# Peptides against a protein of PDB entry 3J47: the designs that were tried, part 17

Target 1, 121 residues: chain A of PDB entry 3J47
Amino acid sequence: IRLTNQLKSLKGLQSKLKDVVEYLDKVINKELPINHTILGKLQDVFNLLPNLGTPDDDEIDVENHDRINISNNLQKALTVKTNDELMVIYISNLVRSIIAFDDLIENKIQNKKIQEQRVKD
Target 2, 69 residues: chain B of PDB entry 3J47
Amino acid sequence: YEEKEESNLAATKSMVKIAEQYSKRIEEEKELTEEELKTRYVGRQDPKKHLSETADETLENNIVSVLTA

## One batch from the design tools (peptide; made by RFdiffusion4, then SolubleMPNN)

Design b1_p10_3_s2 (from b1_p10_3, 8 letters changed)
Fold by OpenDDE base, seed 2:
Structure b1_p10_3_s2 (fold): chain B 121 residues (1-121), chain C 69 residues (1-69), chain A 10 residues (1-10)
Amino acid sequence: as target 1 above (121 residues)
Amino acid sequence: as target 2 above (69 residues)
Amino acid sequence: EELLKELKEL
C-alpha cells in the first residue's frame, strides 16, 4: 500500500511536469498565449526547489537537510542519508535472515534426532 | 495525490523512529540468539522457537522500514 | 562457530 501510494505520487508529478514542458514548448512556438497564472505557479515551484547551482555557505540548517528530500545538492545529501538508511535496513535484513537460517538448521537437527530415535525403537 | 504525500511524510518521520528502533531490534535479536544457544544446551524446543519468532519479527520490521524509506 | 557446527550436523 505505502509503496503503491509513493509510485502514484511520483507518476502524478511526472505527468504534471510533462504537461508543463508541453505548455512551455507551445508558448515558445507562439501556439498558445502565455498563461500568467500557470507561469506564476511554476515560478513558485522553481523557487521552492532548493538552489542546485550556488553552494552559498548560508546556514543550511543541517537538521532540515537530513529530513527534507528537496533538491540536487540537498538531493545529494539526502541521497547519502537515504543510502545510509538503506544500508542499515539491508544489514538488518541480512542479520534476520541469518537468525532465521540458524533456527531452520536447529529445527532440522532436532527432527533428525527424533527420526534416529524412532529407527532405534 | 495529497493523501499519498501525507503518507510519505508520515513514513519519513517513521523512518527516523525506525533507526532508533533498529538498534533496539538488533539487541532483541541477540537476546533471542542467546536463548537459542541456551535451548541448544538445555534441549528445550521453546527458547529456540521464541528466537525464531523474534528474528522473523525483526525481519518484518526491517522490511517495513525499507518500504517506508 | 556454533552455526557451522549445526551445519555440519545436518
Scores: peptide ipSAE 0.443, ipTM 0.844, DockQ to the pose 0.007; fails the geometry check
Fold by OpenDDE base, seed 5:
Structure b1_p10_3_s2 (fold): chain B 121 residues (1-121), chain C 69 residues (1-69), chain A 10 residues (1-10)
Amino acid sequence: as target 1 above (121 residues)
Amino acid sequence: as target 2 above (69 residues)
Amino acid sequence: EELLKELKEL
């Protein structure tokens, strides 16, 4: 469900971006007037999106390390955070698997002891 | 879209909470393992089974958290 | 070590 919602949001954003590109192409071709309101909102979104367009601005404002899902340069720092979270999850799963395996071994030993006792009776 | 964005924000907040809960869950898993060890000495199956079930539930919750991240 | 003991008891 959560992943599906994220994917749906991403698809919606992609569709909206495509519509904006198509709109911009029509404006460049003088077919439609620029909707200043949509463009302003899009500019606001682009300004809130860490600047995707400047490959060179290494100014990863160190403070925003926490936000995993936003734009590519932030996404590198966020990818590191995501990798750390995935590692924690992996270690957790490993620990649980070890505990479950230990319990399985113990249960098997107990079952064997019960069977041996039943054969003696 | 807005509901999904809200869900993603909630998911991200949940991931931070999951990291905290993960540390707590590791401690709970240790306590369960200690109780299993104690139960092994007592020779009663019931506490060991409960510990195993709690460890499994903790594992499932972590897997769901990872799949949601 | 305890896991190994348990495995030996199997």
Scores: peptide ipSAE 0.429, ipTM 0.839, DockQ to the pose 0.007; fails the geometry check
Fold by OpenDDE base, seed 4:
Structure b1_p10_3_s2 (fold): chain B 121 residues (1-121), chain C 69 residues (1-69), chain A 10 residues (1-10)
Amino acid sequence: as target 1 above (121 residues)
Amino acid sequence: as target 2 above (69 residues)
Amino acid sequence: EELLKELKEL
């Protein structure tokens, strides 16, 4: 249930992001006028994105190329963080699986010993 | 959408807590393995069973964490 | 190693 909800939210976000990209492309191509309301909503979305950049560094006129690079770097950093979290989860699951397997082996050995004792009796 | 977002937010908060719990669970898993090791030497079935149960619980919690990630 | 020993005992 929770995974399905997360997938649905992620799909919804992906669809919304695609719509935004399509809108921005149309604006860049001068096919549509700049809608200030949409731009305001996009700014709100960007403001809701966790500024993973420390807010302290100055008002430098980072040219549009640098903004894309910052967004890509932030996305890369988020991806790395997500990958690290996934790795930790994977390692944890592996460790648990190993322990469960060890217990299964021990249980099987005990069962074998019990069976051998019953055959002697 | 909103219910799923709320569930995802709760899941994300749970994931942070799960990361902390995961570190603790790894330690619990190690303790269980040590108890199993001790039980293997002493021939006492009960500590091994307890270790296995705790390892299983740790596995289940990690699976839930992966499913919530 | 110990797990391998246990596996051999099976």
Scores: peptide ipSAE 0.423, ipTM 0.838, DockQ to the pose 0.007
Fold by OpenDDE base, seed 3:
Structure b1_p10_3_s2 (fold): chain B 121 residues (1-121), chain C 69 residues (1-69), chain A 10 residues (1-10)
Amino acid sequence: as target 1 above (121 residues)
Amino acid sequence: as target 2 above (69 residues)
Amino acid sequence: EELLKELKEL
């Protein structure tokens, strides 16, 4: 259920992004007027998105450079946090798998002993 | 979308709490393994079964945590 | 080690 909801949300985000790109292309081609409200919301979304890949446009004022550096540092910190979390989950799963395997082996041994006893009777 | 973003944020906060709980879960798993070791000496199957069930529950909880990350 | 021993007993 949770994975399905995550996948559904990701698909919806992808569809929305596609619609935004199509809208921007139409605006660039002068087929549609610039909707300032949509553009403002999009700008807010982009500001909230970790600025992964905009090369340092050297022309952006010193205040924007500090914000970009802070954003990149925040993104890096979020990536590190995500990696650490995934590592902990991975180790946890391994430990549980080992314990479950040990129990499976013990259960198999017990079942074998029971079967051997039944053959002797 | 917003509900899912909120769910992901809640899941991330839960994972931080899970990391703290993970240390406790590892200790619980170890205690269960020690009980299994003790049951090997006592010849009682029941504690071993309980350990296995707890290990499985722990594994399921980790899988759910991975799916929520 | 004990698990390996147990596996060998199977």
Scores: peptide ipSAE 0.427, ipTM 0.841, DockQ to the pose 0.007; fails the geometry check

Design b1_p10_3_s3 (from b1_p10_3, 8 letters changed)
Fold by OpenDDE base, seed 2:
Structure b1_p10_3_s3 (fold): chain B 121 residues (1-121), chain C 69 residues (1-69), chain A 10 residues (1-10)
Amino acid sequence: as target 1 above (121 residues)
Amino acid sequence: as target 2 above (69 residues)
Amino acid sequence: EELLQELKKL
């Protein structure tokens, strides 16, 4: 369910971005008038996109960098955080898998002992 | 879309909590391994089953954490 | 090591 919701959100964002690109191309080609309301909303979205170009080093609020998946320099630090989190999850899954295998081996040994006892009777 | 965005935000907050819970889950997994070891020595099936169940629960929680990430 | 011993019992 959660993964499906994330995929649906990403697909919705992708569709909206495609519509924006198509609109901008039509405006450039003078096929459609400039819709100021759409452009204003687009500009607001671009302003909310973390500045990819100039890392002003000063206001990297280190606390928000760990919490918010925002954009490319922030996205690099967020990519690092996401990679660290994925690594922890991977190790956890590996450890659980090892324990599950150990239990399976022990269960098999017990079953073998029970079968050996039945053959002696 | 908005409901899914809210779900993703809740998932991200849950991920921070999962990191703390992860350390606790690793410790619980170790305790189960110790119980399995004790069960191997005592020959009791019950502690081994409990270890397996907790290992499975720990795995499931990690998978949920990956899906939340 | 213990896992290897258990594997040898199988």
Scores: peptide ipSAE 0.457, ipTM 0.847, DockQ to the pose 0.007; fails the geometry check
Fold by OpenDDE base, seed 5:
Structure b1_p10_3_s3 (fold): chain B 121 residues (1-121), chain C 69 residues (1-69), chain A 10 residues (1-10)
Amino acid sequence: as target 1 above (121 residues)
Amino acid sequence: as target 2 above (69 residues)
Amino acid sequence: EELLQELKKL
């Protein structure tokens, strides 16, 4: 469910971005007037999106390390955070698997003892 | 879209909470393992089974959290 | 070590 909602949001963003590109192409071709309101909102979105367009601004404002889902340069720092989270999850799963395996061994031992007792009776 | 964005924001907040809960879950898993060790000495199956079930539930919750991240 | 002891009880 959660992943599906994230995928749906991403698809919606992609569709909207495509519509904006198509709109911009029509404006460049003088087929439609620039909707200043949509363009302003898009500019606001682009300004809120960490600047995708400047490869050189190393000013990763260190404060925004927490936001995993936003834009490529931030996405590098966020990829590190995501990798750390994935490692924590991996270690957790490993620990649980070890515990479950230990319990399985104990259960097998107990079952064997019960069978041996039943054969003696 | 807005509901999904809200869900993603809630997911991100949940990931931070999951990291905290993960540390707590590791401690709960240790307590369960200690109780299982104690139950081995008592020779009663019931506490060991409960410990195993709780460890499994903790594992499932972490897997779901990872799949949601 | 404890796991090995448990395995020996099997």
Scores: peptide ipSAE 0.440, ipTM 0.840, DockQ to the pose 0.007; fails the geometry check
Fold by OpenDDE base, seed 1:
Structure b1_p10_3_s3 (fold): chain B 121 residues (1-121), chain C 69 residues (1-69), chain A 10 residues (1-10)
Amino acid sequence: as target 1 above (121 residues)
Amino acid sequence: as target 2 above (69 residues)
Amino acid sequence: EELLQELKKL
């Protein structure tokens, strides 16, 4: 369910981006008037997007650490944080899996002992 | 789309809380293992079962954390 | 070690 919602959100964003590109092309071709409100919102989105376009590694603005899923430069810093978080989750899952496996083995041993006792009676 | 975006935002906030809860979950998992060991020695099946149940709950919470991440 | 002892009982 969660992965499906994320995929749907990404697909919606992709569709909106395509609509904006198509709108911009129509404005350039003088087929439609410039909608300043859409352009302003798009500019706000681009300003919130970590700069995708300049290869200068140095301006990864550290301050936006808290905000979700936006583009490559902030994605590097977010990728490091996400990698650390995924590592913690992975270790936790392993520990829980080991405990659950130990319990399953003990339960199986107990069941075997009960069966062996029943066969002797 | 907006509902899913809100769900993703809630998930991200939950991840920060999960990192803090993770240490507590590891401790709860250790307590379960100790109860299982104690139950093995005492011959009482009930403490082992409780330990197994808490380990399972800890595993489920980690899986939910992975799915949130 | 305890896990190995449990495995031997299976």
Scores: peptide ipSAE 0.453, ipTM 0.847, DockQ to the pose 0.007; fails the geometry check
Fold by OpenDDE base, seed 3:
Structure b1_p10_3_s3 (fold): chain B 121 residues (1-121), chain C 69 residues (1-69), chain A 10 residues (1-10)
Amino acid sequence: as target 1 above (121 residues)
Amino acid sequence: as target 2 above (69 residues)
Amino acid sequence: EELLQELKKL
């Protein structure tokens, strides 16, 4: 259920991003007027998104260079945090799998002993 | 979308809490393994079964945690 | 090692 909800969310985000791209293309082609409200919301979303460096080579004044460095550092920190979390989960799953395997082996041994006893009776 | 973003944020906060709980779960898992070792000596099947069930529950909780990450 | 010994008893 949770995975399905995450997948559905990701698909919807992808669809929304596609719609935004199509809208931006229409605005660039002068087919639609610039909706300032949509652009403002999109800009807010892009500011909240880790600035995956699209180097839009716009003359970014020195103040923007510090913001880009901060954004890159934040993205790096988020990536490190995600990797650490995934590592912990991976190790946890391995440990549980080992214990479950040990129990499976013991259960198999017991079942074999029960079967051997039934053959002797 | 917003509900899922909220769910992902809640999941990430839960994962930080899960990291602390993970240390406790590892210790619980170790205690269960020690009980299994003790049950090998005592010849009682019941504690071994309980250990297996707890290990499975622990595994399921980790899988759910992975799915929420 | 103990797990391998248990597996060998199977």
Scores: peptide ipSAE 0.441, ipTM 0.842, DockQ to the pose 0.007; fails the geometry check

Design b1_p10_4_s1 (from b1_p10_4, 6 letters changed)
Fold by OpenDDE base, seed 2:
Structure b1_p10_4_s1 (fold): chain B 121 residues (1-121), chain C 69 residues (1-69), chain A 10 residues (1-10)
Amino acid sequence: as target 1 above (121 residues)
Amino acid sequence: as target 2 above (69 residues)
Amino acid sequence: TLADFIDELL
């Protein structure tokens, strides 16, 4: 359910971005007048987008690393944080799988011992 | 879309909590493995089964954490 | 141990 909702949100964002691109292309081609209200909202969205391109805000305040910081250094930091979290989850799953396997092996050994005892009787 | 955004934000907050719970779950899983090892020594099947079930529950919780991330 | 168990399983 959650993954499906995330995917649907992402698809909705993608569709909206496509509509914006199509609108901008029509404005460039002088086919449609610029809707200033839509353009203003789009500019606000772009200003809220983490700065992808300016390396100059090098003050990676290391202390806010634990908060999903939204800037592009933030997106990179968020991507790194997400990657670290995924790694922890992956390791956890491996550990659980190993323990479950150990238990399975133990159960098989016990079953084998019981069978060997039955053959001796 | 808004409900999904709220769900994603809740999922992200849940991930932080899951990371803390994950560390605790790893320790609980280790304790169960030690108890299973001790139970192998005692020759009782029941503690081993309980350890296996707890390991499976721990695995399931990790998978849910990954899906939430 | 797990190792002993693996050896017994083999």
Scores: peptide ipSAE 0.440, ipTM 0.844, DockQ to the pose 0.005; fails the geometry check
Fold by OpenDDE base, seed 5:
Structure b1_p10_4_s1 (fold): chain B 121 residues (1-121), chain C 69 residues (1-69), chain A 10 residues (1-10)
Amino acid sequence: as target 1 above (121 residues)
Amino acid sequence: as target 2 above (69 residues)
Amino acid sequence: TLADFIDELL
């Protein structure tokens, strides 16, 4: 469900972005007037999007917005965070698997002891 | 879209909480393992089984966390 | 111990 919702949101964003590109192309071609409201909202979205475009040197305060895969530089930091989280999850699963294995071993020993006792009776 | 965005935000917040809970779960898992070790010495089935069940529950929660990440 | 169990399994 969550992954599906994320995928749907991403698809919606992609579709909207495509519509904006198509609109911008029409404006460039002078087929449609510039809708300042749409452009302003888009500009706001781009401003909220960590600076996608200009590779310029300024210390983008790495505001710790870790996880949103949206913009490349932020995405890189987010990718690192995601990798760390996945690593923690992996280690956790490994530890649980080891514990479960230990329990299985103990259960097997107990079963063997019970069987040996039954053979002696 | 907004509902999914809200769900994703909630999921992200949940993941941070899961990381904290995971640290706590690791500690709980250690405590259970210690209890299992103690139960091995006492020779009766019950505490070991409970430890195993709790370890399994902890594992399931981690898997769900991974699937949510 | 786990080691003792492994030894018993062997």
Scores: peptide ipSAE 0.419, ipTM 0.833, DockQ to the pose 0.005; fails the geometry check
Fold by OpenDDE base, seed 1:
Structure b1_p10_4_s1 (fold): chain B 121 residues (1-121), chain C 69 residues (1-69), chain A 10 residues (1-10)
Amino acid sequence: as target 1 above (121 residues)
Amino acid sequence: as target 2 above (69 residues)
Amino acid sequence: TLADFIDELL
């Protein structure tokens, strides 16, 4: 349930981001007037998004190309974090399965020993 | 969307806590396997069964944690 | 040992 909800939220966010990009491209091309209400809602969404690394206040001058790279770097960092969490969970399940298997083997050995003793009697 | 975002934030916090609990569970599991090794020498079935049950419970908790992650 | 048991199973 929780993973499905996360996937649905990510898909919803992706669709909304695509719509925003399409809208911004139309505004840049002067095909549509600047809608201040849409821009205000977008700003609210950006303020609610965990700060994609606020560049410290001082260096205004780094070109638009680096901002797309920073967004990609943060997305990459979030993907790495998610991958690490999944890896820990996977290793945990593997270790538990190994222990359960070891116990099953020990139980089987004990049962075999009991059966061999009963045949000797 | 908001309910799902709140659920994801709670999930991420729970995942950090699960990682700490997992490290502790691995250590507890090692102690249990050492006790199993000792119990194998003492010939009493009861401590081995208890260790097996604890390992199974630990496994179940990890599976549930993975399914909830 | 576990290894000896695996060898007996095989």
Scores: peptide ipSAE 0.409, ipTM 0.829, DockQ to the pose 0.005
Fold by OpenDDE base, seed 3:
Structure b1_p10_4_s1 (fold): chain B 121 residues (1-121), chain C 69 residues (1-69), chain A 10 residues (1-10)
Amino acid sequence: as target 1 above (121 residues)
Amino acid sequence: as target 2 above (69 residues)
Amino acid sequence: TLADFIDELL
């Protein structure tokens, strides 16, 4: 259920991002008037989104550089935090797997001993 | 959108809580392993099986937590 | 021990 909700959330974000790109393309092509209210809300969302710096955004003016650096630092910090959480979960799974293997091995030893006793009888 | 943002914020808060629960689960797993070690000395099959089952449940919960994060 | 079992499986 939780994974499905996260996947649904990610798919929704991807769909919204695609809609934004399509809207920007239509604005560039002068096919639609810029809805200033939607654009303002999107701009606020983009300012809150950690700029996943596509390396091509390096051409945008010096005043954006400090805001981009703060956004990139926040994104980097969020990415690091996510990686740390994933590492903790991975280590947990490994530890549980090791314990499960230890028990499996012990069960196998016991089964082998029982079989050897039955062959001797 | 707001419901998704709230869900993501709740997910992040749940991850912090999961990290704390994870530390506690690791300690519980160690305690179970100690009980298994004790069971190896006492020669009773039952505590060892119970430890194995609890370790498996703990693993399953971590996998579900990873899949949920 | 687990080690003894691994050795027996090998």
Scores: peptide ipSAE 0.420, ipTM 0.837, DockQ to the pose 0.005

Design b1_p10_4_s2 (from b1_p10_4, 8 letters changed)
Fold by OpenDDE base, seed 4:
Structure b1_p10_4_s2 (fold): chain B 121 residues (1-121), chain C 69 residues (1-69), chain A 10 residues (1-10)
Amino acid sequence: as target 1 above (121 residues)
Amino acid sequence: as target 2 above (69 residues)
Amino acid sequence: SLADLIKKIE
């Protein structure tokens, strides 16, 4: 249930992001006028996004290309962080599985010893 | 979507907490494995069972953490 | 070791 809800939310977010990209492309191509209400909502969304690396107050006079690269670098950093978290979870599950398997092996060995003792009696 | 988003937000907060707990759980899992090794040397099942149970709990918590992520 | 346990199970 929880995973299904998370997947649905992620799919919804992906669809919304796609719509925003399509809208921005149309605005850039001058096919549609700039909708100030949509831009305001997008700005609100960006402001709600965790400040991905406070650039120190150094002069944000860097050209639009650098902003796209910064956004990509931030997205990359977030992706790396997410991957690291997933990796930790994966390793933890693997370790638990190994411990559980070790216990099963030990239980099987003990059961075999008990059976061998019963056959000798 | 909103109900799922709220559930995902709660899950994400839980995942951060779980990551911290995961480091602690990994250590607990190691302790359980050491107890199993000790129990194997002592020849009786009891400490090994406790280690196995702790390992299982650690695994379950990790699975829940993965599902919440 | 775990490896020894595996060998004993076989």
Scores: peptide ipSAE 0.433, ipTM 0.841, DockQ to the pose 0.005; fails the geometry check
Fold by OpenDDE base, seed 3:
Parts: C-alpha cells; sequence; structure tokens
Structure b1_p10_4_s2 (fold): chain B 121 residues (1-121), chain C 69 residues (1-69), chain A 10 residues (1-10)
C-alpha cells in the first residue's frame, strides 16, 4: 500500500512537471498569459525542492547564486539525512531478518524432533 | 499531490522517531534473543515462540518504515 | 547457539 502510494505520488509529480513544461512552452510561444499565481507557487515549490541536477538554472542573476548555493547545501544536507535514514532502516531490516532466520531454524529443529518422536511411537 | 506531500512529511517525521526507536528496537531484539537462549537452556518452547513473533513484528515495522521513507 | 541449531537441522 505505501509503496503504491509513493509510486502514485511520483507519477502525479511527473504529470504535473509535464504540464508545467507544456505551460512554459505555451508562454514562450505567447499563446497563453502567464498565471503569476501558479508560477509563484511553482517557484516556491522549486525553491523548496532540492534543485537536483537541472543545469539550466545556472543562468539566473548573481544574487540568486548565494541562494542557489544555500539551496544546494540544503539539498545536500537533506540527501545525507535521507541516506542515513535509509541506512538505519537497512540495518534494522537485516537484524530482524537474522532473528527471524534464527527462529525459523529453531522451529525446524523442534519440528524435526517432534517427527522423530512420532516415528518412535 | 498535497495528500502525498503530507504523507511524505509525516513519513519523514516518523523516520526520525523510528531512528530514535531503532536503538530501542535493537535492544528489544537482543533481549528476545537472550530469552530464546534462556528458553533453549530451559527447554520450554513458549518463550522462543514469543521472541520469534516479536522479532517478526520488529522486522515488519522496519519494512513499513523503509517503505515510508 | 545458532550453529548448534543448524547442526541439528542437518
Amino acid sequence: as target 1 above (121 residues)
Amino acid sequence: as target 2 above (69 residues)
Amino acid sequence: SLADLIKKIE
């Protein structure tokens, strides 16, 4: 269920991103007026989103460079935090798997002993 | 999308809490293993079963946490 | 031990 929701969210984000690109293309072609409110919200979202890897934002003004560097540092920090969380989850899963495996082995041994006793009876 | 964003934010907060609980869960898992060890010495099946069930629940919670992360 | 358990399964 959770994975499905994450996938659905990602697909929704992808669809919205495509719509934004189409909108930007129409604005560039002067076919539609720029909705300033939507663009402002999108800009806020992009500013909140770690600017992963779109190289084209390098062309915006020198004052944005410090904000971009701060954003990049924040993005890096968020990435590191995410990696640490994933690592903790991975280790936890590994430990649980080991314990579960130990229990399975014990259960198998017990079952074998029960079967051996039944054969002797 | 907003519901998913809210879910992701809640998941991130849950992950921080999970990280704190992780050490506790590891300790609980160790205690269960000790109980299994004790049960192996005492020859009673019930404590081992309980340890196994607790370990499985701990694993399930971690998997859910990973899926939420 | 886990090792003893493995030996018992074999």
Scores: peptide ipSAE 0.430, ipTM 0.840, DockQ to the pose 0.005
Fold by OpenDDE base, seed 1:
Structure b1_p10_4_s2 (fold): chain B 121 residues (1-121), chain C 69 residues (1-69), chain A 10 residues (1-10)
Amino acid sequence: as target 1 above (121 residues)
Amino acid sequence: as target 2 above (69 residues)
Amino acid sequence: SLADLIKKIE
């Protein structure tokens, strides 16, 4: 459910961005007048988006390294954070699997001992 | 879309909490392994089964945490 | 140990 909601949100954002690009291209080509209301909403969206690709903001504050980088530079830091979280989950699953196998092996050994005792009897 | 965004934010906060819980779960898993070692000494069926069940629950919680991350 | 268990299963 959660992953599906995230995917749906991302797809919705992608569709909206495509519509904006198409609108901007039409405005540049003078096919449509500039709609100031739409432009204002887009500007608000861009201001809320983490700065993706502008090379000039040198001040990558070192402290936000663990946040999911949505922007290319921010996306890289977010990718690192996501990788760390996935690593923790992977290790946890591996450890649980090892414990489950250990229990399975112990159960198998016990069953074998019980069978050997029954045959002696 | 807004409902999904709220869900994603909640998920991110949950992921931080999961990281803390993961450290605690690793310690709990170690304790279970020690109990298994002790149970090997004391004899039959019950303590080993309880340890196995707790390990399975810990694994399930980690899988759910990974899926929610 | 786990190693002892593995040896007993073989």
Scores: peptide ipSAE 0.438, ipTM 0.839, DockQ to the pose 0.005; fails the geometry check
Fold by OpenDDE base, seed 5:
Structure b1_p10_4_s2 (fold): chain B 121 residues (1-121), chain C 69 residues (1-69), chain A 10 residues (1-10)
Amino acid sequence: as target 1 above (121 residues)
Amino acid sequence: as target 2 above (69 residues)
Amino acid sequence: SLADLIKKIE
């Protein structure tokens, strides 16, 4: 469900971006007037998005905002965070697996003891 | 889209909380393992089973957390 | 311990 919602949101964003590109192409071709309201909202979205476009590497304001923001510079920091989270999850799974194996071994020992007792009876 | 965005935001916040909960769950898992170790000396079946079940639940929660990450 | 359990299984 959550992944599906994320995918749907991404698809919606992709569709909207496509519409904007198509609109911009029409404006460039002088076929349609610029919808300033949509462009303003998009600009606001782009401003809220970490600066995707300017290649100047300089002020990576490492605001450690944990959000997997698709934005490239923040995406790098977010990728590191995601990697750390995945490592924690991996370690957790390993620990749980070890505990499960311990229980399995104990169950096996108990079963052997029960079988030995049955043979003595 | 807004519902999904809200869900993603909630999921992200939940992931941070899950990381904290995960640290706590690891500690709980250790405590359960210690209880199993203690219970192995006393009685045949029951406390060990409970610890095993709790470990399994902890594992399941971690898997769900990974899937939501 | 887990090690003791392994020894008992062997």
Scores: peptide ipSAE 0.432, ipTM 0.837, DockQ to the pose 0.005

